# Ledger of designs, part 149: peptides against a protein of PDB entry 3VZA

Target 1, 98 residues: chain A of PDB entry 3VZA
Amino acid sequence: RVERLCKSKELFEERLGLEIRRIHNEQLQFIFRHIDHKDPDKPYMFTLSINEQGDYEVTSCTPPLDCISEFQLKVRETNNFSAFIANIRKAFTALSFK
Target 2, 62 residues: chain B of PDB entry 3VZA
Amino acid sequence: AAYVTQLYYKISRIDWDYEVEPARIKGIHYGPDIAQPINMDSSHHSRCFISDYLWSLVPTAW

## One batch from the design tools (peptide; made by RFdiffusion4, then SolubleMPNN)

Design b2_p27_5_s3 (from b2_p27_5, 12 letters changed)
Fold by OpenDDE base, seed 2:
Structure b2_p27_5_s3 (fold): chain B 98 residues (1-98), chain C 62 residues (1-62), chain A 27 residues (1-27)
Amino acid sequence: as target 1 above (98 residues)
Amino acid sequence: as target 2 above (62 residues)
Amino acid sequence: SDDAIKKLLEWSLKGESQEEIERVLSV
């Protein structure tokens, strides 16, 4: 089972170009790669926590996204975490063309 | 890796086929209404294209 | 809405490390 789980994680990381890490202060770091076709290894990342009220909270975003605060509001309203992550990736993709 | 792999599934709704050669990207995407098979030869595409394609399967509607 | 995701995220944020879980399960 452990071996299968490790393989699964590696496949997701490579194929989605998304790494998920637990970091200090009970935060998750989401690192997108494969965004910039000219520089596939360039990272686009944000960090996330659950605040004391139990709400999703973006604690950092690099590079910064104008829409990140709106997305935080949307995910709190809809509880659609999948769309939240997908929209962030789409926004990073758009930013990479500038 | 149990928590993170579950998280990947909740995000992407993709279930991989783990019994194929590494160059074959095979699985199933479970959309809201339909299940769509995934079957790609990774040697025919860039890493960025593969990622873009897989993410295109994930709905962005809130 | 998927409340299961919220719980999974909370476990991911606050729970035991995967490595620690794997060590315990290996016993």
Scores: peptide ipSAE 0.335, ipTM 0.909, DockQ to the pose 0.065; fails the geometry check
Fold by OpenDDE base, seed 4:
Structure b2_p27_5_s3 (fold): chain B 98 residues (1-98), chain C 62 residues (1-62), chain A 27 residues (1-27)
Amino acid sequence: as target 1 above (98 residues)
Amino acid sequence: as target 2 above (62 residues)
Amino acid sequence: SDDAIKKLLEWSLKGESQEEIERVLSV
């Protein structure tokens, strides 16, 4: 089972180009790669925590996204975390074309 | 890595087929209305294309 | 929406044992 879980993680990381890491101060770091086709290893990342009110809070975003505050609001309203992550990736993708 | 794999599933709604050859990307995406099979030969596509395709399966509607 | 995701994220953030997470998710 442990081996399967490890393999699963590796497959997700490579195929989605998304790494999820726990970092200091109880935050999750989401690292997108495979965004820029000219530089597939270039990272696009944001960090996430749960604030004192129990709400999702983006603590950093690199490169910055103008829409990130709106997405934070949307995920708090809808609790649709999947759409939240997907929209962030979509926004990073759009940014890579500029 | 149990919690992180669950997180990946909650995000992507993809379940991989772990019994196929490494070059074969096979699985199922579970959408709200229909399950979409995934079956790709990774040797025929760039990493970016594969990722873009898989993410295209994930709804962005809030 | 999936309320279970929030709890999963909290466990991930706080570093709860994977064994405990598996037990809860298996129920």
Scores: peptide ipSAE 0.327, ipTM 0.909, DockQ to the pose 0.107
Fold by OpenDDE base, seed 1:
Structure b2_p27_5_s3 (fold): chain B 98 residues (1-98), chain C 62 residues (1-62), chain A 27 residues (1-27)
Amino acid sequence: as target 1 above (98 residues)
Amino acid sequence: as target 2 above (62 residues)
Amino acid sequence: SDDAIKKLLEWSLKGESQEEIERVLSV
């Protein structure tokens, strides 16, 4: 089972170009690659935690996104985590063309 | 890895076929109404194209 | 620690039954 889970994780990481890491202070780091077609390995990342109130909280975003605070509000309202992540990737993609 | 794979599924709604050759990207995307088969030859596409395509399957409506 | 992931998964599963949440988080 452990071997299968490891393979699954690797497939998701490569195919989605998304790495998810646990970092200090009970946070998750989401690292997008394959965003910039001219530089597929260039990372676009944000960190996320759940605060004492139980709400999603974005703790960093690199490069910065003007829309990230609005997305944090939207995910708290809708609890649609999938759309939250997808919209962040969409925003990073748009940023890569500038 | 169990938690993170569940997270990937909750994000993407993709279930991979783990029994095929690594160069074959095969699985199923479970949308709200239909299940869309995924079956791609990775040697025919760039990494960026593959990722963009897979993410295009994920709804962005809140 | 898996606390951050567990909490996040719990939140993302709020639309499902508590039993389903417990099943997923136990793995």
Scores: peptide ipSAE 0.261, ipTM 0.895, DockQ to the pose 0.530; fails the geometry check
Fold by OpenDDE base, seed 3:
Structure b2_p27_5_s3 (fold): chain B 98 residues (1-98), chain C 62 residues (1-62), chain A 27 residues (1-27)
Amino acid sequence: as target 1 above (98 residues)
Amino acid sequence: as target 2 above (62 residues)
Amino acid sequence: SDDAIKKLLEWSLKGESQEEIERVLSV
């Protein structure tokens, strides 16, 4: 099972172009690649934590997204974490064309 | 890596087929209504196209 | 044993039993 889990992670990282890392201060870093077709390795990333109130909180976003605060609100309201991540990727994709 | 793979599944709803050759991207996406088979030859597509396609399977409705 | 990850999984696994969540986190 452990070997399958490791392989699974690597497949997700490459195929989704999404790396998930634990970083300092109990945060998760989400790193999107394969966004810009002209520069597939260019990273688009944000960090996420759970604040003292127990809510999802975006602690950084690079490059910045105007919609990130709205998405944070939406995920708190809906608890739809999948849509949250997918919408962020869609926003990064849109940004790559500007 | 269990928690990370669980996060990936909760995000993407994709379950990979681990027994195919490396160039074959095969799995199942479990949508809210139907299960969508995934079966791609990675040598025929760019990494960006593959990622875009897979993410297109993930609903963005809140 | 990361509290932030635990909370994320709890939210992501909404509807799952606490025992199942703990099992996932223990691996």
Scores: peptide ipSAE 0.246, ipTM 0.895, DockQ to the pose 0.357

Design b2_p27_5_s4 (from b2_p27_5, 11 letters changed)
Fold by OpenDDE base, seed 2:
Structure b2_p27_5_s4 (fold): chain B 98 residues (1-98), chain C 62 residues (1-62), chain A 27 residues (1-27)
Amino acid sequence: as target 1 above (98 residues)
Amino acid sequence: as target 2 above (62 residues)
Amino acid sequence: SDEAIKKLLEWSLKGESEEERERILSR
């Protein structure tokens, strides 16, 4: 099972261009690659935690996104985590063209 | 890696076929209304195209 | 530890059907 899980993670990382890491202070780091077709390895990342109130909280975003605060609000309202991540990637993609 | 793989599924709704050769990207995307098969030859596409395509399957409606 | 991921998953599952929760947790 462990071997299959490791393979699964690797497939997701490569195919989605999304790496998920546990970092300090009980946060998750989401690292998008394959965003910029001219530089596929360029990382676009944000960190996420559950704050003391129990809400999703974006603790950092690099590069910064104007829409990230709105997305945080939306995910808190809808709990649609999938759409949350997908919209962030969409926003990073749009940013990569600037 | 159990939690991470669960998270990937929660995000993407993609279930991979783990028994195919590495050059084959095969799986199923489970949308709200329909399950759509994924079957791509990775040698025919760039990494960025593959990622963009797969993410295009994920609804962005809140 | 897996605490952060586990907590995130728990919240991500909030509102999901029982069937969907079973599917996610079985992975």
Scores: peptide ipSAE 0.331, ipTM 0.903, DockQ to the pose 0.885; fails the geometry check
Fold by OpenDDE base, seed 3:
Structure b2_p27_5_s4 (fold): chain B 98 residues (1-98), chain C 62 residues (1-62), chain A 27 residues (1-27)
Amino acid sequence: as target 1 above (98 residues)
Amino acid sequence: as target 2 above (62 residues)
Amino acid sequence: SDEAIKKLLEWSLKGESEEERERILSR
């Protein structure tokens, strides 16, 4: 099972261009690559935690996204974590064209 | 890796086929209306195109 | 530890499935 899980993680990382890391202070770091077709390895990232109130909280975003606060509100309202991550990637993609 | 792979599924709703050759990207995306097969030859596409395509399967409606 | 990931997963499990959400909204 461990071998399968490791392979699964590697396939997701490469195919989605998304790496998920545990970092300090009980946070997750989401690192998007394959965003800029001219620079596929350029990272676009944000960090996420569950705050003391039990809500999703974005603790950093690099590069910054104007829409990130709205997305945080939306995911708290809808609990649609998938749409949350997908919309962030969409926003990073839009930013890469500027 | 168990929690991470669970997160990937929660995000993407993709289940990979692990028995195919490395150059073949094969799996199933489970959408709200239909389960869509994924079957791509990675040698025919850039890494960015592959990622963009797979993410296009993920609904962005809240 | 996997505490942070576990908490995120637990929170995500509180949400309705996309299929269920669409069924509710389509009524």
Scores: peptide ipSAE 0.385, ipTM 0.904, DockQ to the pose 0.302
Fold by OpenDDE base, seed 1:
Structure b2_p27_5_s4 (fold): chain B 98 residues (1-98), chain C 62 residues (1-62), chain A 27 residues (1-27)
Amino acid sequence: as target 1 above (98 residues)
Amino acid sequence: as target 2 above (62 residues)
Amino acid sequence: SDEAIKKLLEWSLKGESEEERERILSR
């Protein structure tokens, strides 16, 4: 099972271009690559935690996204975590063309 | 890696076929009404194209 | 640790994705 899980993680990381790391203070770092077709290894990242109230909280975003606060509100309202991540990637993609 | 892989599934709704050759991207995307098969030759596409395609399967409606 | 992931997964389970909603409504 452990070997299968490791393989699964590697497949997701490469195919989705998304790395998920555990970092200090009970946060997750989401690192998108394969965004800029001219620079596939350029990282687009944000960090996420659960605050004292139990709500999703974006603690950083690099490069910054104007829409990130709205997305944080939306995911708190809907709990649609999939759409939350997908919309962030979509926003990073749009930013890469500017 | 157990929780991370669960998170990947919760995000993407993709279940990979782990028994195929590394260059073959095979799996199933579980959409709202239909399960869509995924079957790609990675040697025929850029990494960015593959990622963009797979993410295009994920709904962005809240 | 996996604690942050556990919290995220738990909260994700409390909600329904668009796909999950559509599957429920299509029944």
Scores: peptide ipSAE 0.298, ipTM 0.890, DockQ to the pose 0.333
Fold by OpenDDE base, seed 4:
Structure b2_p27_5_s4 (fold): chain B 98 residues (1-98), chain C 62 residues (1-62), chain A 27 residues (1-27)
Amino acid sequence: as target 1 above (98 residues)
Amino acid sequence: as target 2 above (62 residues)
Amino acid sequence: SDEAIKKLLEWSLKGESEEERERILSR
């Protein structure tokens, strides 16, 4: 099972171009790659934590997204975490064309 | 990797077929109404195209 | 459910990964 889980993670990382890492101060770092077709390895990333109130909290976003605060609000309201991540990727994609 | 792989599923709703050759991207995306098969030859597509395609399967409606 | 996702996130944030455990055990 461990071997399969490791393989699963690797497949997700490569195919989605999304790496999820646990970093300091109890945060998850979400690293998107494969965003910029001219530079597929260029990272677009944000960090996430659960605050003391139990709410999703974006602690950083690089490069910055104007919409990230609204997305944080939306995910708190809807609890649609999947849409949250997908919308962030969509926003990063749009940013890569600028 | 158990928790992270579960996160990937919660995010993408994709289950991979782990019994195929490495160059074959095969799985199922479970949408709210439809389960859509995934079956791609990675050698025929760029990494960016593959990722874009897979993410296009994920609804963005809140 | 949202609760399940949040718990999953918490486990991911605070739990020991298999890779981390492997590193520890390999010392």
Scores: peptide ipSAE 0.432, ipTM 0.918, DockQ to the pose 0.065; fails the geometry check

Design b2_p27_6_s1 (from b2_p27_6, 12 letters changed)
Fold by OpenDDE base, seed 4:
Structure b2_p27_6_s1 (fold): chain B 98 residues (1-98), chain C 62 residues (1-62), chain A 27 residues (1-27)
Amino acid sequence: as target 1 above (98 residues)
Amino acid sequence: as target 2 above (62 residues)
Amino acid sequence: KERLEELLKTEKNEVVKLLLQILLAPP
């Protein structure tokens, strides 16, 4: 039911610190929070689209990650979207210490 | 929406228990090897710790 | 958009389908 779905989304957003938004130009925005323990609400985000070939395409990353292009290649090769998202979060976490 | 919640499951492989008190983080993580229960008191942990812990359950191997 | 609908028709990957469905969802 609708109520359960709304609650589910809220639980995932809060507990994972990951928000998923549909934004302009047929893109999805993935916003990570709870990365910086000193500033839990500081957002780390990237945007994603499905390109003309039907492949994952990262269209932006803020702050920028040197590894994002490699991760895009990996997810296209493996189709392991879970690992894709988890590795991005790990990279953002590492960046937060610099 | 239903699609977004399904996407969260595909990412995390977590199924929440929706019938417990709000302060209880309870669910099941369906890892590649074995399903593991999640059962935490959110009042005992920071938001960042909780998120870090839950993400630690998600494999990063491609 | 039309291109996304066409992609959804032929897409086999479950996650990509979900992404497309999210993108195509009503406002």
Scores: peptide ipSAE 0.775, ipTM 0.962, DockQ to the pose 0.879
Fold by OpenDDE base, seed 1:
Structure b2_p27_6_s1 (fold): chain B 98 residues (1-98), chain C 62 residues (1-62), chain A 27 residues (1-27)
Amino acid sequence: as target 1 above (98 residues)
Amino acid sequence: as target 2 above (62 residues)
Amino acid sequence: KERLEELLKTEKNEVVKLLLQILLAPP
């Protein structure tokens, strides 16, 4: 039997199409899949760190999003991390139609 | 592991039902107003549709 | 790592705390 926490993580990864990884230089990588219906495994990702001031800082975004800087500002102002992630996914989805 | 699952909950506000068959996507989304049950047969939907639907439950208002 | 530990000591935001805890978790 799979550990409950491990199973939970796997369910979230598959059902939300969102993977969260630790990567080098004290960063987290957020990888969205299931964005492009023609290519469900195509990754859309960004990396995030907590800077010296303790604020959210997006360190990369692939593919790039024009709105990512604004979203970083918004999440710092509102502390609404859920909306932050959801809006990024929405932006990636819009980009996939271009 | 516990922290990651907590983060997923903070993002999605979804709590899964872990006692159902693997093909059944069952859980509860806890919105700001009312809790909404989730109950889907994954064999009847594409992975993209399922993800899109679940994300549609997450508010984008800041 | 020491930087993140110091941030975690005083952080009040629940999500930021989670992010820090994930970053600080053992391999």
Scores: peptide ipSAE 0.774, ipTM 0.961, DockQ to the pose 0.880
Fold by OpenDDE base, seed 5:
Formats: sequence, C-alpha cells, structure tokens
Structure b2_p27_6_s1 (fold): chain B 98 residues (1-98), chain C 62 residues (1-62), chain A 27 residues (1-27)
Amino acid sequence: as target 1 above (98 residues)
Amino acid sequence: as target 2 above (62 residues)
Amino acid sequence: KERLEELLKTEKNEVVKLLLQILLAPP
C-alpha cells in the first residue's frame, strides 16, 4: 500500500535519524541526524554513487572521516552494506565528542 | 518509496509494526541469531537515545 | 541514465540493485 510505504519511510527517517535523498549527478545523499545529543538536528552526511565498474563510490563526506576510504574498500570486499552504514554512523558519533 | 523502504530494511533489518499508536515504537529486528522484538515508548526517551538504541542493534562486523 | 540502466541489467547484488532503482525511479 502506498500509504504504508510513505509511513514506513517517515518512521525510518525519524527513528533511525537517517534520510536518503537522490541528488544531482546520479548520487544518493545519506543524512544522519540525532548524532549530537546537544544538537539533534545537526546533519552528518555522505554522498554515494555507483561507478563505471558497478562499485560503491563515496563522492563526499561532511564532516570528513579518515576511515571512509577504508569503509569503501570493506563494503566492496564484503558487500555488507548494513555494516558500511552502521560503521559510518559510529564514526560520525565519535566525531561528535570532539 | 518502495525501493527506499527496502533499502532501510537492508540497512537496519527492522520491520515496524504499523498498527500501533504513534508514540509506540514497535517492531522486530532480524539479527544474525534470534529475531528480537522492539517495543519502546517514545515519550520516555530522547530522539537521540532512540536512534542510538536502534543502531546498536545493527552489527558493525564486516 | 543509460549507464545506470545497463548496470542494472547485469547487477546481481540486491543492495546495488536497490540503489540503481532508486536513482532511476521517476520523480
């Protein structure tokens, strides 16, 4: 049902604090919120594309993560996209304690 | 929206219960072992706590 | 768009397929 799909998306966005957007140049934007407990709406984001070889490619990361290139390699090797996203959130969380 | 919701499931492995009151966060997390129920009263927690808790259910092992 | 459609034809990874489908979906 269309209504349920819309509701599902909204529930995931709010409860996980993760928004997924399609942006220019065939990219997806992943926006994490609810990271900083003192500023829950502060966004932490990265953009992702599928390159010519069909591989995951991170095209930007704000704020920057030293580990993002390693995570890109890991997800290409393991195809564990869930761990990829979870580890990125974990890394953003660590940055919020600066 | 269908593809996006499927992607959310692939990421989180959570299936929500859509028949409960809005303040009730109820669903099932399908982890590598036994599926675990989710049942929270959102009025008792901050948005950040809720998100942190749900993400804690997602394994980070590659 | 044509590039993404070609990738989708042969892609077998479910998540990559989903990403491609999201990118290719009409507004």
Scores: peptide ipSAE 0.775, ipTM 0.961, DockQ to the pose 0.879
Fold by OpenDDE base, seed 3:
Structure b2_p27_6_s1 (fold): chain B 98 residues (1-98), chain C 62 residues (1-62), chain A 27 residues (1-27)
Amino acid sequence: as target 1 above (98 residues)
Amino acid sequence: as target 2 above (62 residues)
Amino acid sequence: KERLEELLKTEKNEVVKLLLQILLAPP
């Protein structure tokens, strides 16, 4: 049902603090919020595409993460997209503590 | 939004209960072990706490 | 869009297929 799908998306966005958007140049933008407890609406973002080889490719990361390239390699090797996203959030969380 | 909601499930492995009042966060997390229920009163927690808790259910092992 | 459609034809990974489907979906 369309109504439930819409509600489901909204629930995930609010409860996980994760928004997923299509943006220009065939990319998806993943926006994490609720990372910084002192500023819950502060966004932490990365963009993702499927490159010519059909592989996951992170095209941007804001703020930058030193580990993002390693995570890209790991997700290509393991195909564990869940761990990929969770580890990125974990890294953003660590970054928020400075 | 069907594909996006499917993606959310692939990421979180959470299935929400859509028949409860808005203030109730109820669902099931499906992990490699026993499925775990989620049942929270959102009015008792901050948005950040709720998100952190839910993400804590998601394994980070590759 | 054409390249994404071609990728989708041969892709076996469920999540990659989902990502491609999201990218290919109408606005």
Scores: peptide ipSAE 0.775, ipTM 0.962, DockQ to the pose 0.867

Design b2_p27_6_s2 (from b2_p27_6, 12 letters changed)
Fold by OpenDDE base, seed 4:
Structure b2_p27_6_s2 (fold): chain B 98 residues (1-98), chain C 62 residues (1-62), chain A 27 residues (1-27)
Amino acid sequence: as target 1 above (98 residues)
Amino acid sequence: as target 2 above (62 residues)
Amino acid sequence: KERLQKLLATETNEDVKLMLQILLAPE
């Protein structure tokens, strides 16, 4: 049911602190919150597309992550999208402590 | 909404129990070896703690 | 739609990419 799906999305957004949007030019925007415990609403985000070769491509990352290129390589090698997202969140978390 | 919710599942491997009271965070995390229940009282934790905990369930090994 | 439903029913990593491609494709 539509109502159930809507509630599910809201639960994921709140509990994971992750919002997912489809944005212009065939991209997905991933917005992490609840990263900085001192500023829970501060967004950490990146955008993702599938390029012409069919590979995952990070098109932006705010704030920038030094490891993002390596993660892009790893997800292309493994196709482990879950680990990809989780590692990005981990990196954002580490960045919030600097 | 169906597409996004499925993506959330592919990322987190969490299935929520939608029929419980709003303050109860209840669901199941499906890990590679065994499924683990999630059962938390949200009123006892910060939003950041809850998110950190849930993400800790997600493997980071490539 | 049927293709997407089949992809969503599986748990393979490759299927995730295909799902994303469908989500990002023009409607």
Scores: peptide ipSAE 0.539, ipTM 0.928, DockQ to the pose 0.274
Fold by OpenDDE base, seed 1:
Structure b2_p27_6_s2 (fold): chain B 98 residues (1-98), chain C 62 residues (1-62), chain A 27 residues (1-27)
Amino acid sequence: as target 1 above (98 residues)
Amino acid sequence: as target 2 above (62 residues)
Amino acid sequence: KERLQKLLATETNEDVKLMLQILLAPE
């Protein structure tokens, strides 16, 4: 089971170009790669927590996204976490062309 | 790892076929409509293309 | 683990938040 889980994680990380790690202060770090086709290893990342009110809270975003606050509002309203992550990746992709 | 892998599924709705060779990207994407098979030869595509394609399967509608 | 299994049995947006809370909980 452990071996299968490890393989699964590795497949997702490589194929989606998304690494998820727990960091200090009860936060999750989401690291996107494979965004910039000219530099596939360049990381685009944000950190996320659930605050005392039980709401999703983006605690950092690197590089910064103008839309991140709006996305935080949207995910709080809809609880659609999948769309939240996908839209962030879409925004990072757009940013990579600037 | 169990929690993280489940989170990946919740995000992507992809189940991988873990029994195939590493060069074969095979799985199933489960969307609101019909399930869509994934079957790619990774040697034919860049890492960025593969990721872009897979993410294109994920709806962005809130 | 058992609680997580129950959450996995029902796929809702709220269940995702609960699962995330488990991930963020102290180890």
Scores: peptide ipSAE 0.543, ipTM 0.928, DockQ to the pose 0.285
Fold by OpenDDE base, seed 5:
Structure b2_p27_6_s2 (fold): chain B 98 residues (1-98), chain C 62 residues (1-62), chain A 27 residues (1-27)
Amino acid sequence: as target 1 above (98 residues)
Amino acid sequence: as target 2 above (62 residues)
Amino acid sequence: KERLQKLLATETNEDVKLMLQILLAPE
């Protein structure tokens, strides 16, 4: 089971180009790669926590996204975490075409 | 690893076939409608294309 | 772990937040 789980994580990381890390101060770091086809290893990142009220809170976003505050509001309203992550990736992709 | 892999599933709704060779990307995407099979030859595509394609399966409607 | 397994069984969006809270629990 442990071996299967390790392989699963590796497959998701490589195929989705998404790494998820637990970092300091009870936060998760989401690192997107494979965004810029000219620079596949360039990272696009945001960090996330659950605040004292129990709400999703984006604590950082690099590079910054104008829409991140709106997405935070939307995920709080809908609890659709999948759409939240997918929309962030979509926004990063759009940003890479500047 | 167990918890993060479950999170990946909650995000992507993809279940991989772990019994195939590394060059074959096989799995099932469980969208809001019927399940869709995934079956790609990774040697035919860039890493960016593969990721873009897989993410395109994930609905962005709130 | 057992709690997480129970949450995963319900397959609701609210369960994702609870799962994240478990992942983010103080060490």
Scores: peptide ipSAE 0.545, ipTM 0.928, DockQ to the pose 0.273; fails the geometry check
Fold by OpenDDE base, seed 3:
Structure b2_p27_6_s2 (fold): chain B 98 residues (1-98), chain C 62 residues (1-62), chain A 27 residues (1-27)
Amino acid sequence: as target 1 above (98 residues)
Amino acid sequence: as target 2 above (62 residues)
Amino acid sequence: KERLQKLLATETNEDVKLMLQILLAPE
């Protein structure tokens, strides 16, 4: 089971181009790659926590996204975490063309 | 590792087939309506294309 | 672990938040 879990994580990281890390101050770091077809290894990342009120909170976003605050609001309203992550990736993709 | 893989599933709704050759991307995407098989030859596509394709399976409606 | 198993038993959006809270719990 452990070996399968490790392989699963590696497959997700490579195929989705998404790495997830636990970092300091009780945060998760989401690192997207494979966004820019001209530079597949260029990272696009954000950090996430659950604040004292129990709400999703984006604590950083690099490069910055104008829509990130709206997405934070949307995920708080809907709790649709999958759509939250997918929309962030879509936004990063759009940014890579600018 | 279990927690992270669970999170990946919650995000992507993809379950991989772990018993295929490394160059084969095989799995199932569980969408809200229909489960769709994934079956790709990674050697025929760029990493970016593969990722874009897989993410295209994930609904973005809130 | 038992709580996690319960979380995996259902696939509600709220369950995702609970899972994240567990992942982000103080070490």
Scores: peptide ipSAE 0.543, ipTM 0.928, DockQ to the pose 0.270

